# Peptides against a protein of PDB entry 3T6J, part 71

Target 1, 375 residues: chain A of PDB entry 3T6J
Amino acid sequence: PIVESYIGFIESYRDPFGSRGEFEGFVAVVNKAMSAKFERLVASAEQLLKELPWPPTFEKDKFLTPDFTSLDVLTFAGSGIPAGINIPNYDDLRQTEGFKNVSLGNVLAVAYATQREKLTFLEEDDKDLYILWKGPSFDVQVGLHELLGHGSGKLFVQDEKGAFNFDQETVINPETGEQIQSWYRSGETWDSKFSTIASSYEECRAESVGLYLCLHPQVLEIFGFEGADAEDVIYVNWLNMVRAGLLALEFYTPEAFNWRQAHMQARFVILRVLLEAGEGLVTITPTTGSDGRPDARVRLDRSKIRSVGKPALERFLRRLQVLKSTGDVAGGRALYEGYATVTDAPPECFLTLRDTVLLRKESRKLIVQPNTRLE
Target 2, 372 residues: chain A of PDB entry 3T6J as posed
Amino acid sequence: PIVESYIGFIESYRDPFGSRGEFEGFVAVVNKAMSAKFERLVASAEQLLKELPWPPTFEKDKFLTPDFTSLDVLTFAGSGIPAGINIPNYDDLRQTEGFKNVSLGNVLAVAYREKLTFLEEDDKDLYILWKGPSFDVQVGLHALLGHGSGKLFVQDEKGAFNFDQETVINPETGEQIQSWYRSGETWDSKFSTIASSYEECRAESVGLYLCLHPQVLEIFGFEGADAEDVIYVNWLNMVRAGLLALEFYTPEAFNWRQAHMQARFVILRVLLEAGEGLVTITPTTGSDGRPDARVRLDRSKIRSVGKPALERFLRRLQVLKSTGDVAGGRALYEGYATVTDAPPECFLTLRDTVLLRKESRKLIVQPNTRLE

## One batch from the design tools (peptide; aimed at target 1 H145)

Design b2_p24_2_s3 (made by RFdiffusion4, then SolubleMPNN; from b2_p24_2, 12 letters changed)
Fold by OpenDDE base, seed 1:
Structure b2_p24_2_s3 (fold): chain B 375 residues (1-375), chain A 24 residues (1-24)
Amino acid sequence: as target 1 above (375 residues)
Amino acid sequence: KKPRKLRGPTGVAGPVYPVGPLVD
């Protein structure tokens, strides 16, 4: 078998400032069959990058073909096991040297095993579709999130010699219609500038890329979905995201006004964006469970994903990218923290919903070291 | 093409995508 591994101070999610990595490591075996799907996604990546809702001037000047591999994890040492990884974390290196993507395929497979009776916050009519397509939709989402989420976008930089990596006279900010007024200086990084919001903001951008691009027929075709199956994969991917935004409330600490998990904060932000879009796209309804205790239902109108959801997400995702590219920390923080704010304001009453989420909290899954066999 | 090692030049890996609630 082909064995891959890494070890070191890798991910900074546990650092409040997003700077210090947690020490982690894994050993994994390449899943050749699943890797072939990601190779097709890589082959289409340069074209799919053009479908992102920002001008080419806000994308990398040169496409660098990354590696993408599906891995079956044998051992993982760390605070948690990810579904996917995009390395390195340094945006400058991603732009100049390239990057590698991995999907931890057997971690995804464990996450797919949900009992219907334990599936919270969904309508009964959606549960069977959700169970059927959660796995496939997650493969799509992870692939897009890593490759075209984290793998996309340009940072505008002025180097130590005063040279710009963009034409100051011709590049226009699509949000303002003006020339570029801010950029990264020499020695400034994404993490150093955006600090406390950097990780969650970047995850939100990557998740949004996944939702946005999963609507593209070519993406679904790459993963082997056509017709009604492709539409069901799209629906379940979006449904999973809005559900995850509700589940995210578990990771908010009201007393400290903070989030304990960057990806869950990102998913809550996306939920808020899609709720703001209105028009009945997303509805959260407080209910009473069969046990007589508080419950809730999330509804996503399938017919409004393209007409209402896509335009809302497009505008939001473009703003995220433009603010990231220009190093506009003030604008980026105002946007992101605005959507990340958790209050008890009507109609959603998110603090009250948080109590419901906590009440319906599922037991944490234990992941145990897998066995390998030679056949 | 030789499979490129997961090693970034610095041994630093990129962002992690969690499947579900990982942190408590």
Scores: peptide ipSAE 0.029, ipTM 0.551, DockQ to the pose 0.094; fails the geometry check
OpenDDE base, seeds 2, 3, 4, 5: peptide ipSAE 0.020, 0.024, 0.022, 0.025; ipTM 0.564, 0.585, 0.552, 0.557; seeds 2, 3, 4, 5 fail the geometry check

Design b2_p24_2_s4 (made by RFdiffusion4, then SolubleMPNN; from b2_p24_2, 11 letters changed)
Fold by OpenDDE base, seed 1:
Structure b2_p24_2_s4 (fold): chain B 375 residues (1-375), chain A 24 residues (1-24)
Amino acid sequence: as target 1 above (375 residues)
Amino acid sequence: KKPKKLRSTTGVAGPVYPVGPLVD
C-alpha cells in the first residue's frame, strides 16, 4: 500500500490568535478508488476556480496543480481528527509553491453512521434522504472545501521592495467599484492580520465555496451523481450545513462571548447568512419532543436553494474573499463577527435554541482502532 | 492476481468530533 504521513505543528485552531500550531501527526494508507474522484476534481479545478464569485484578479495568477488524495487513517495523534486537510497553512506558500489536499475517508465513513432515531433537528421526511446522502454529500463538500475553498483566492501584497503583485491602476474592488485601497505588507500574513477570526473566517470561506460550487453540474458529475441523485446530494449538503449551524450553538460560550470551535462558528455564520436571505429558504421552528422536552426542527426549502440561497451565498462569499484579498481586517471583522454574534433576539432566539441543542446533545463519538484489511 | 482491495474500518466508541472538516 502507499503510505502517507505528516507530523508537526500544523493546525492553529486551538490558538486564540490563530498563529501557533498544535502538534499532531498521522499515518495513513492511500485509498486509490476514492482518490480517483479527487483526481478528476483536480483536473477540473482550474476551470471551477473561474466559477467562484470574484474577478480573476482576486484569484491566483497561476494555477498550481495540487495533490489530492483520499486516505484511510491508521493512527492520528492530536486533539481531533479532521475530515479533510489542506497544507501548508501559509497562504503565500499555497500561492507560490502549491499545496496538498487530503480526505480522511475512513473518518468520514464513521461520521456518516447516524441512527435515524437519534438524528436531531430534522423533519421526519428529510431523515431518510439525509441518512442516504450524508456520506456522498460530505465527500463532495470536503473535496470542494479543501481544493477550491482553501486552495482559492489571492492575497494582494506589496513586497519589501515596494512592488505589488497586482496592477494598482486596473484592479477594481468589486464591492466598492474603486481601486484597491489596502493590501498585505511585507511580513504580514492572513493569520497575523486577522488573528482571532482568521481560522474561523477561512473555514467559513471554504465551507461557503463547497456549498456554492456543489450546485455546479460538473462537480456532481465528477463525483458520479446525475439527475435526481445529484439534486438530492445538493439538498442534503445544504441541509447538513444549516443543521450544523444549529448544532454549532453547543460550541458557543455565552459567559465568555466566544466560540470554542472554528468550524462550528463558521457553520453558524453560514446559517445566519441563509436565514437573512429570507423568503422561507431556511426555517428553524422550536417544537416539543416526544419526551415532552424542548426540541427544534430545521427546514430547508429545496426549491429556493438556487433562487434564494445561491445569490445570498454568492454575495457573502465574494465579500469574504474581497476583504481577505485586500487585508481589510476592520471590514472583515465587522462582517464576520456580525454574523457570528449569538443573541436571544427574535425570531430565532439563538440563546434559547442553544439550551435546546444542549438538551438534545448526543454522546460524542470516539474513534477507536482503525482497522485496514486487504480483501 | 487481481489487485487486492484495501478496506478500512474504524471502530466508534464514545464521543467523536463534530461532523465536518473537523471531526471533534
Scores: peptide ipSAE 0.053, ipTM 0.589, DockQ to the pose 0.038; fails the geometry check
OpenDDE base, seeds 2, 3, 4, 5: peptide ipSAE 0.024, 0.034, 0.032, 0.029; ipTM 0.471, 0.609, 0.611, 0.600; seeds 2, 3, 4, 5 fail the geometry check

Design b2_p24_3 (made by RFdiffusion4)
Pose (drawn by RFdiffusion4):
Structure b2_p24_3 (pose): chain A 372 residues (1-112, 116-375), chain P 24 residues (1-24)
Amino acid sequence: as target 2 above (372 residues)
Amino acid sequence: PSVDLFPSSTVFAPYSWDFDVWGS
């Protein structure tokens, strides 16, 4: 459509329980030139789903070209203006017929060297160079194969299923599936507090995982003296964001105030656990004399260590999502999402520095339409 | 008289380093 639109109570992020949605609406025009560079990603999108750490029976049944666009926003009502979105938010539809992927083009043109805190004098160079371009990649993957992948196991009214039970097996356990989503049950209705942050974490993780693929970079025109940097800046940005996420954590209530930031911190912790000097957090001192930190990500160890930690992580997340296992999902997540002062990081002590170097986000003013 | 179908407004922007991609 020339004009793209949508509205309703949709994103569930701000419900303390995680079910009730917050009302919004948007009207934006579809840009053509930048969209083809996405429709490409859609064309070859079929194969990639099978590169995911879980078997094809643990994935959605068919596939689709649901849509991927680049929208110049006219009116976005509500609290915020996301960079990209995958909707409608009803999973059943995501598997049965389809969904849509939206990359808002003109919001980006808005959001783009001393404020590059927690980096090094190198790094921020590659950051300034490859952040914008890599942003499109991470977004495309987050939206398309982030939520585009995965399958829900649901018990239909009768004792039958939406799948064949005897032929499905859990790679972690080896048994046959003992858990699932029953009638009326949904992602938010079960995982609740964690559902948003957990699902987002999965999407971002698949983002990095497939951001390691040569083909996707060929789609975005990255290879050779190019294919490096963008990937690096992407991962580095992920780990840095994992650091900045401390600001949005409330230690007194032992509660996270966001899904994306919390999910980022979780991915950071998983990478830190992979160890092997791949990632480091140093309690440095800023030129202003106050406290500070430097995030160190060894790029040569990206495929040898970090990737395994990823596909094992995604495998677990997805496995627990399909069977709808809340116990394992939480125990696996809230454990990763835990914030403490234990070394050799002391996140409780780092959080202060994160707050000192903290940033307040900008405001986006919007145009109107007068009727003549 | 002209009528404003969509009045002007202001919303919060994503952090420069953030992807701010939404979905469920």

Design b2_p24_3_s1 (made by RFdiffusion4, then SolubleMPNN; from b2_p24_3, 12 letters changed)
Fold by OpenDDE base, seed 2:
Structure b2_p24_3_s1 (fold): chain B 375 residues (1-375), chain A 24 residues (1-24)
Amino acid sequence: as target 1 above (375 residues)
Amino acid sequence: PVVILFPPSVVEGPLEDDLAVAGS
């Protein structure tokens, strides 16, 4: 088998300032079949990047073809086990040297082993579909998230010599219609500027890219889905995200007004964006469970994903990118924290929903070192 | 950056919370 490994101070999710990496390491074997799908995605990446909702001036000047591999993990050392990885985590290096994408296939397989009777917050008519397509849809999401999410977007930089990596006279901010007013100065990085929101914001951007681009027929084709299957994968991917946004409330601490997990915060933000879109796209309904205790149901109107959801996500995602590119921390924080705010305001009553989420929380899963056999 | 299935907590907590599959 082809063996892959990585080791070092990589992910900064445990750093409150998003700057210091945690020491991680893994050993894994290549899943050739799934890797082939990601290779096809890589082959289409340059074209797919053009589908993102920002001007080319806000995209990387040159796409550097990355490696993308699906891995079955033999051992993992770290505080959290990822589904996918994009490295390096330095935007400047991604732009100049390239990057590598990894999907941890067997981790995904374990994570998606869901029992129907334990599947919370979904309508009964969605459960079977969700169970069927959760895995495949997440493969799509992870691929897009890592490759075209984390792998996309340009930072506007003024170097130590005062030179800009963009034309100040011609580049227009699509949100304001004005010339670029802010950028990264020498020594400033994404993490250093956006600090406490950097990780979650970036994850939100990457997740949004996944949702947005999964609507593209070419993406689904790359993963082997066509026709009704493709539509089901799309639906389940979006459904999973809105459900995840509700589940995310577990990781909010009301007393401290903070989030304990960057990805969960990101998913909640996306939920808020899609709820704000209105028009019946997403509905969260408090219910009473069979046990007589509070429950909830998330409903996503499939027919409104493209008509309502996509435009809402497009606008939001563009704003995320523009604020990121321009280093507009104030604007970025205002936008992101606005959607990340958890209150008990009607109609959603998120703090009340949080109580329901906590009540219905699933048992913790443990990942154990896999058994390997030599044939 | 990474999609974490078993996310580490930004706030210090038990390892079990870092292994939560809440929505992923």
Scores: peptide ipSAE 0.023, ipTM 0.471, DockQ to the pose 0.055
OpenDDE base, seeds 1, 3, 4, 5: peptide ipSAE 0.022, 0.023, 0.019, 0.015; ipTM 0.471, 0.438, 0.450, 0.433; seeds 3, 4 fail the geometry check

Design b2_p24_3_s2 (made by RFdiffusion4, then SolubleMPNN; from b2_p24_3, 11 letters changed)
Fold by OpenDDE base, seed 3:
Parts: structure tokens; C-alpha cells; sequence
Structure b2_p24_3_s2 (fold): chain B 375 residues (1-375), chain A 24 residues (1-24)
């Protein structure tokens, strides 16, 4: 088998300031069969990057072809086991030296496991479809998230010699219509500038890229989906995201006005964006469970994903990228924290919904990593 | 960065592994 491993101070999600890496390590085996899909995605990456909703001037000047493999984790040491990884975590290195992507296949398999009777917050009509396509939709989302999410976008930089990596005279900010007025100076990084929101903001951007690009027929073809199956994968991917945005409320602490999980905060933000789009795209309805206690249902109108959802996500995703590229911390924080705010304001009443989420929460499960052998 | 789709607390049903150790 092909064995892969890494070790070191890698992810900063556990640092409130997004600066200090947590010591992490894993050993995994390459899943050759699953890796083939991701290799096809890599082969199309340069073209798919052009489909992202920002000007080419805000994209990397040169696409550096990364590795992308599916891995089955044998052991993972860290505070959490991810479903996918894009490394290194330094944007400058990603731009100049390249990056590697991995999907942790057996971690995804754990995420796939769902008992219908325990599946919360979905309409009955969606449950079977959700169960059927959750796995495949996750493969699509992870691939896009890692490769074209984290692997996309340019940071505008002025180096130590005063040289810019962009043409100050010709590059226009698509949001303002003006020339670029801010950038990263020497020694400034994404994490150092955006600090407390950096990790969650970047995850939100990457998740949004996944949702946005999964609508592209070529992406679905790469993963082997056509016709009705492709549409179902799209639907379930979006449905999963809006559901995740509701589930995310578990990780909000009202008393401290903070989030305890960067990815969940990101998913809540996306939910807020899609709710703001209106037009019946997403509906969260408080209900009463069979036990007589509060429950809720999330509905996503499939027919409005492209007409309502995509444009809303496009605008939001472009804003995320522009603010990131220009190092506009004030604008970025205002945008992101605005959508990340949890109140009990109608019509959503998110704090009340949080109580419902907590009420319906499953007990935390342990992930046990077994031994394996080659026979 | 990494993707964590669902933490253990939000995963419904039994946990499953899909290990493929084929190849060399």
C-alpha cells in the first residue's frame, strides 16, 4: 500500500487568534479507487477556477497543479479528525510553491452513517434522498472545498522591496469600481490580519466555492453523476449545508457571543446568506416532535437553487474573496460577523432554534480507529 | 485548512469506516 503521513503544528483552529498551530499527526493509506475522481478534478481545476465569481486578477497568476488523493486514516492524533485537508496553510506558499489536497475517505464514511429515524430537521420526503446521496455529495463538496476553495484566490501583496504582485493601475476592485487601495504588506499574513475570524472566514469561502461549483455540469461528470442523479447530488449537497447551518447553533455560546467551531460558524453564515436571498429558497419551520417537545424542519426548494441560491452565493462569495485579497479586515469583519450574529429576532428566532437544536442533539460519539492489515 | 463536515455530536446513527488497504 501507499502510506502517507504528516506531523507538526498545522492547524490553528484551536487558537482564538488563529495564529498558533495545534500539534497534529496522521498515518493513512491511499485509496486508489477514490483518488481517481480527485485526479480528474485536478485535471479540470485550472478551467474550473475561471468559473469562480471574481475577476482573473483576483485569482492566482499561475495554477500550480497539486496532488489530490483519497486517504483511509489508520491513526490520527489531534483534537478533531477532518474529512479533507489542504496544506500548507500559508497562502504565500500556496501561491508560489503549490499545495496538496487529501480526502480522508473513512472519515467521510463515518459522516455518511445515518439512521433514518434519528435524522433530525429534515422533511420526511427528503430523508431517503438525503441518506442515499449524502456520501456522494460529500465527496463532491470536499473535493471542491479543498482543491478549488482553499486552492483558489490571490492575496495582493507588497513585498519587502516595495514591489506589488498586481498592477496597481489596472486592477479594479469589482465591489467598489476603484483601484486597489489595500493589500498585505511584508510580514502580514491572512491569519495575522484577520485574526479571530480568519479560520472561519476561510472555511466559509471554501464551503461557498463547493456549493457554487457543484452546480457546474463538468464537476458532476467528474464524479460520475449525470441526469437526475446529478441534480439529486446537487440538491442533497445544498440541503446538507443548510441543515448544517442549523446544526451549527450547537456550537454557539450566547453568553460569550462566540463560536466554538470554525466550520460550523461558516455553515451558519452560509445559511444566513441563503435565508437572506428569500423567495422561499430556504425555510426553517419550528414544529412539535412526536414527543410533544420543540422540533424544526429545514426545507430547501430545489427549483430555486440556480435561480435564487446561486446568485446570492455568487455575490457573497465574490465579496469574501475581494475582501480577502485586499486585506480589508474592517470590511471583512463587518461582513462576516454580520452574518455570524445569532439573535432571537424574527422570523428565524435563532436563539430559540438553538434550544431546539440542543434538545434534539445526539450524544457525542467516539471515533475509534481500528488496526488494519494487508493479507 | 481542513474540512470537518460533522463532528461526532451531529452524526446520526452508527459510526462506520470505509478502509481500502489495497495496493502497495
Amino acid sequence: as target 1 above (375 residues)
Amino acid sequence: PVVILFPPSVVEGPLEDDLDVSGS
Scores: peptide ipSAE 0.027, ipTM 0.449, DockQ to the pose 0.058
OpenDDE base, seeds 1, 2, 4, 5: peptide ipSAE 0.023, 0.025, 0.015, 0.022; ipTM 0.446, 0.463, 0.420, 0.494; seeds 1, 2, 5 fail the geometry check

Design b2_p24_3_s3 (made by RFdiffusion4, then SolubleMPNN; from b2_p24_3, 13 letters changed)
Fold by OpenDDE base, seed 1:
Structure b2_p24_3_s3 (fold): chain B 375 residues (1-375), chain A 24 residues (1-24)
Amino acid sequence: as target 1 above (375 residues)
Amino acid sequence: PVVILFPPRVVEGPLEDELDVAGS
């Protein structure tokens, strides 16, 4: 088998300032079949990058073909096992040297074992569909998230000699209609500049890219989905995200006004964006469970994903990227923290919903002692 | 081909699905 590994101080999710990596490592075997799908995605990446909702001037000047591999993990040492990884975690290096993407395929496979009776916060009519397509939709989401999420966007930089990597006279900020007024100075990085929100913000951007681009027929075709199947994959991917946004409330600490998990915070932000879009796209309804205790249901109107959801996400995602590219920390923080704020304000009453989420918390599957088999 | 599997154990945790927590 083809073996891959990495080890070191890599992911900074546990650093409140988003800069210091946690020591982790894995050993994995290449899944050739799934890797082939990601290679097709890589082959289309340059074109798909043009579909992102920002001007080419805000995208990388030169496309650097990355490696993208699906991996079956033999061992993973760390605080948690991700679904996918994009490295290095330095945007400047991603732009100038390239990057590698991996999907931890057998980690994703754990999701396939979800039992219907334990699936919280979904309408009964959605549960079977969700169970059927959760896995495939995750493959799509992870691929897009890593390759075109983390792998997209340009940082505007002024180097130590005063030279810019963009034309100050011609590049226009699409949000303001004005010339670029802020950028990264020499030595400034995404993490150093955005600090406490950097990790979650970037995850939110990457997740949003996934949701946005999964609507593209070419993406679905790459993963082998057509017709009704493709639409179901889209629906379940979006449904999973809004559900995750609700589940995310567990990881908010009201007393400290902080989030304990960057990805979950990101998913909550996306939920808020889609709720704000209105028009019946997303609805969270408090209910009473069969046990007589509080419950909730998340509804996503499939027919409004493209008409309502996509435009809302487009605007939001563009905003995220523009603020990132220009190094506008104040604007970025205002935007992101605004959507990340958890209150008990109606109609959502998120703090009350949090109590419901905590009440409905289920035991999780612990990944232990992987085995191999011939198939 | 060789498929590597994780035999899961059910333990107390924040979410039923690991992917809901770990993300990408």
Scores: peptide ipSAE 0.029, ipTM 0.553, DockQ to the pose 0.189
OpenDDE base, seeds 2, 3, 4, 5: peptide ipSAE 0.022, 0.015, 0.026, 0.025; ipTM 0.587, 0.554, 0.620, 0.579; seeds 2, 3, 4, 5 fail the geometry check

Design b2_p24_3_s4 (made by RFdiffusion4, then SolubleMPNN; from b2_p24_3, 12 letters changed)
Fold by OpenDDE base, seed 3:
Structure b2_p24_3_s4 (fold): chain B 375 residues (1-375), chain A 24 residues (1-24)
Amino acid sequence: as target 1 above (375 residues)
Amino acid sequence: PPVILFPPRTVEGPLEDDLNVAGS
């Protein structure tokens, strides 16, 4: 078998300031069959990067072909097991040296082991479809998130010698119509500038890339989906995201006005963006469960994903990237924290919904790490 | 920047976070 491993101070999610890495490590075995799909995605990555909703000047000048592998985890030491990984976490290294992408396939399988009767917040008509396509849709999302999410975008930098990695005279900010007014100086990093929102902001960008690009027929084809199946995968991927945005409320602490999980905050932000788009794209309806206690339903109008959802996400995603590229912390924080704010304002009443989410919370899943053998 | 799609890692809370964070 092909064995993959890493070890070190890698992820900074546990640091409120996004700076200090948690010590972690894993040992895994390559899943050859799934890896082949990701290899096809890598082969198309340079072309797909052009489909992202920002000017080429805001994209990496040179695409560095990454390694992308699906792994079955044998052991993982850390506070949590991810579904996907893109390393290194240093944007400067990603831009100059490249990166490696990993999907932890068996982790995904565990995450999706939900019984139909325990599946919360979905309409009955969506449950079977959701169960059927959650796995496949998530494979698509992970691939896009890691490769084209975390693997995309350029940081505008002025080096120690005063040289810029962009043409100050010709590059235009698509949001302002003006020349670039801010950039990263020597010694400044994504994490150092954006600090408390850096992790969640980047996850939000990556998740948004996944949703946006999963609409592209070539992506679905790479993963082996065509026709009605492709449309179902798209639908379930978007449905999963909006559901996740609701579930995310569990990880908000109202008393501290704080998010405890970067990815869940990101998903909530995306939900807010899609709700803001209006036109009946996303609807969250408080209901009463069979037990007579509060419940809720999330509805996504499939027919409005492309017409309403995509344009809304496009605008949002472009703004995320532009603010990231230019190191505009003030603008970035204002945008992101605006969508990340949780209040009880109508019509959504998110704090009330949070109570419902907590009430309907699924019991904690325990992961037992497997053994393997050669046969 | 963080480069994990679905870690159940939380800044606050238990060390072993719910995997449902990843599979939400």
Scores: peptide ipSAE 0.020, ipTM 0.507, DockQ to the pose 0.054; fails the geometry check
OpenDDE base, seeds 1, 2, 4, 5: peptide ipSAE 0.019, 0.016, 0.018, 0.016; ipTM 0.511, 0.505, 0.495, 0.504; seeds 1, 2, 4, 5 fail the geometry check

Design b2_p24_4 (made by RFdiffusion4; failed a check: the pose's geometry)
Pose (drawn by RFdiffusion4):
Structure b2_p24_4 (pose): chain A 372 residues (1-112, 116-375), chain P 24 residues (1-24)
Amino acid sequence: as target 2 above (372 residues)
Amino acid sequence: AEELLAAVTDEPASAVEFNDDVHH
């Protein structure tokens, strides 16, 4: 459509329980030139789902070209303006017929070297160069194969299923599936507090995982003297964001104040666990003399260590999502999402520095439409 | 659609906090 639109109580992020949605609406025009560079990604999107750490029976049944667009926003009502979105928010529809992927083009043109804190003098160079371009990749993957992948196991009214039970097996356990989503049950209705942050984490993780693929970069025009940097800046940005996320964590209530930031911290912790000097957090000192930190990500160890930690992580997340296993899901997540002062990081002590170097986000003013 | 695009003005209607995240 020339004009793209949508509205309702949709994103569930701000409900302390995680079910009730917050009202919004948007009207934006579809840009053509930048969209083809996405429709490309859609065309070859079919194969990639099978590169995911879980078998094809643990994935959605068919596939689709649901849509991927680039929208110049006219009116976005509500609390915020996301860079990209995958909707409608009803999973059943995501599997049965389809969904849509939205990359807002003109919001980006808004959001783009001393404020590059927690990096090194190198790094921020590659950051300034490859952040913008890599942003499109991460968004595309986050939206398309982030939430585009995965399958829900639901018990329909009768004792039958939406799938064949005897032929499905859990790779982690080896048994046959003992858990699932029953009638009326949904992602938010079960995982609740964690559902948003957990699902987002999965999407971003698949983001990095497939951001390691030559083909996607060929779609975005990255290879050779190119294919490096963008991937690096992407991962580095992920780990840095994992650091900045401490600001949005409330230690007194032992509570996270956001899904994305928390998810990003979780991915950071998983990478730190992978160890092998791949990632480091140094309690340095800024030129101003105050406290500071430097995030160190060894790029040569990206494929040899980090990737395994990823596909094992995604495998677990997805496995627990399909069977709808809350106990495992939480135990696997809230454990990763835990914030403590234990070394050799001391996140409780690092959070202060994160708050000192903290940033307040900008404001986006919007145009109106007068009727003549 | 052309009438809508022609009705777009430079006047500010509102302001919203920037969000760099991808949502669903």

Design b2_p24_4_s1 (made by RFdiffusion4, then SolubleMPNN; from b2_p24_4, 11 letters changed; failed a check: the pose's geometry)
Amino acid sequence: VEELLASITDEVASVVPLDEDVVF

Design b2_p24_4_s2 (made by RFdiffusion4, then SolubleMPNN; from b2_p24_4, 14 letters changed; failed a check: the pose's geometry)
Amino acid sequence: VDALLASITDEPAYEVPLDTEVVF

Design b2_p24_4_s3 (made by RFdiffusion4, then SolubleMPNN; from b2_p24_4, 13 letters changed; failed a check: the pose's geometry)
Amino acid sequence: VADLLASITDEVASVVPLDEDVVF

Design b2_p24_4_s4 (made by RFdiffusion4, then SolubleMPNN; from b2_p24_4, 14 letters changed; failed a check: the pose's geometry)
Amino acid sequence: VDALLASITPEPARSVPLDLDVRF

Design b2_p24_5 (made by RFdiffusion4)
Pose (drawn by RFdiffusion4):
Structure b2_p24_5 (pose): chain A 372 residues (1-112, 116-375), chain P 24 residues (1-24)
Amino acid sequence: as target 2 above (372 residues)
Amino acid sequence: HAAEVIAGTLDDRPAPSAEILAAA
C-alpha cells in the first residue's frame, strides 16, 4: 500500500505484568527505492530459517512473504517511535497466515565522537563508519527472522494437537515433548514479566547469528573489504549495549526496567561466559579523571567462540518457547539476567560509571496535517 | 515487537507489585 497504517493496544512492554498493551497508532507512506533492498531479503528469507539451531519441526509450519517495507513516518502517536516492528502481536496469526515487517526510513535519518563512551579510539572510527549501514541489517534480521522464526506448541480444545507428537523430540533432553501452550494460553500470559525481554533477546541473538552470513551482507551490499567491519561494529555494538543496559536495571528492586536493554545485557553475559578473552570490561579512567570503562571485543575469535555460545543459546531459548516451559525459561534467563558485584566485572560497581557517562535520549518532533 | 526504540518511553516498565512477584 502507498500508505501504511495501524493502531490499537499493541505493544505490551509497559505492563508490569506484561500482558496489557499500550495504545498507539501510526500513519506513514511506503518508500519504494529503499524497500526493494528489503524485499530482496524477503525473497531469500525462506532458506535461512533452516539454518537456525533447531530442527524444521521446531519451526513454523510453512513460510511467507508477509511483508518488509521502508516507511517514512507521518504520524506516530503514543510514547515512542520504534525503528522497526513485526506485527500484529498475535502469535497464532504469525504462524497461520503471516505477519509484517516494518523498517521506518525517516526515523533513522534523524538518529545518527566523544559521546561514543566505553569504546576505544579505534573502534569508534569503525563505529561511525558502519553503525548506520549495519543498523539496517540488524533491524531486518531482528524483525524478519527474530520473531519470524519459531513455532508454538498448542493444545487445541480436544486432546489433539497442532502438531505430531510422537515425531517431535527435544535436543537438549532427548525425551518427547512433555509441555506446551494449552487453550487460551499465550506468550505474555505465561512468561509475563520475562516474555517481552526474552523474546527480544532471541530476536537480537538471531540478528547477530545470521548477521554472520555472507548472503545477507550481499543483500545489503557488504563483502570483501566491507563484509568485515559491519559485522564487527554490529557485535561490538551489541556488547556495548549490554554494558549500557545497567542504567535501566534497578538493583534495589532487583528489577529490570526494559526488555531490550535487559536482553542486550543477557547476550553480553552469555558472550562473557564463552570466555577465551573474546570480551572484556576494564575499569579504566576517562581523560576527565573520573571513572570509566573500555569494552574490548576480540574480532578474530568471533566465529571460533562467540557463534557457538549464540546457537546454543538460541537453541535453548527456542526449545523452551515451543514447549512453553516457564520454569526452564526463567531459570535459564533470570540467571543470566542477574546483576551482581562479583568479579572480574563487578556490574554493581560498573553501573555507577554507566550512570555517570549516561545519556538522555533525544526528542522527535512531528508534523501535522491541516484540512483545507 | 519493536526492534529498537529510537525515542520515547515505549520500553520503560515500572516495578511490578508484590502480588505479581508472588504469582511469578

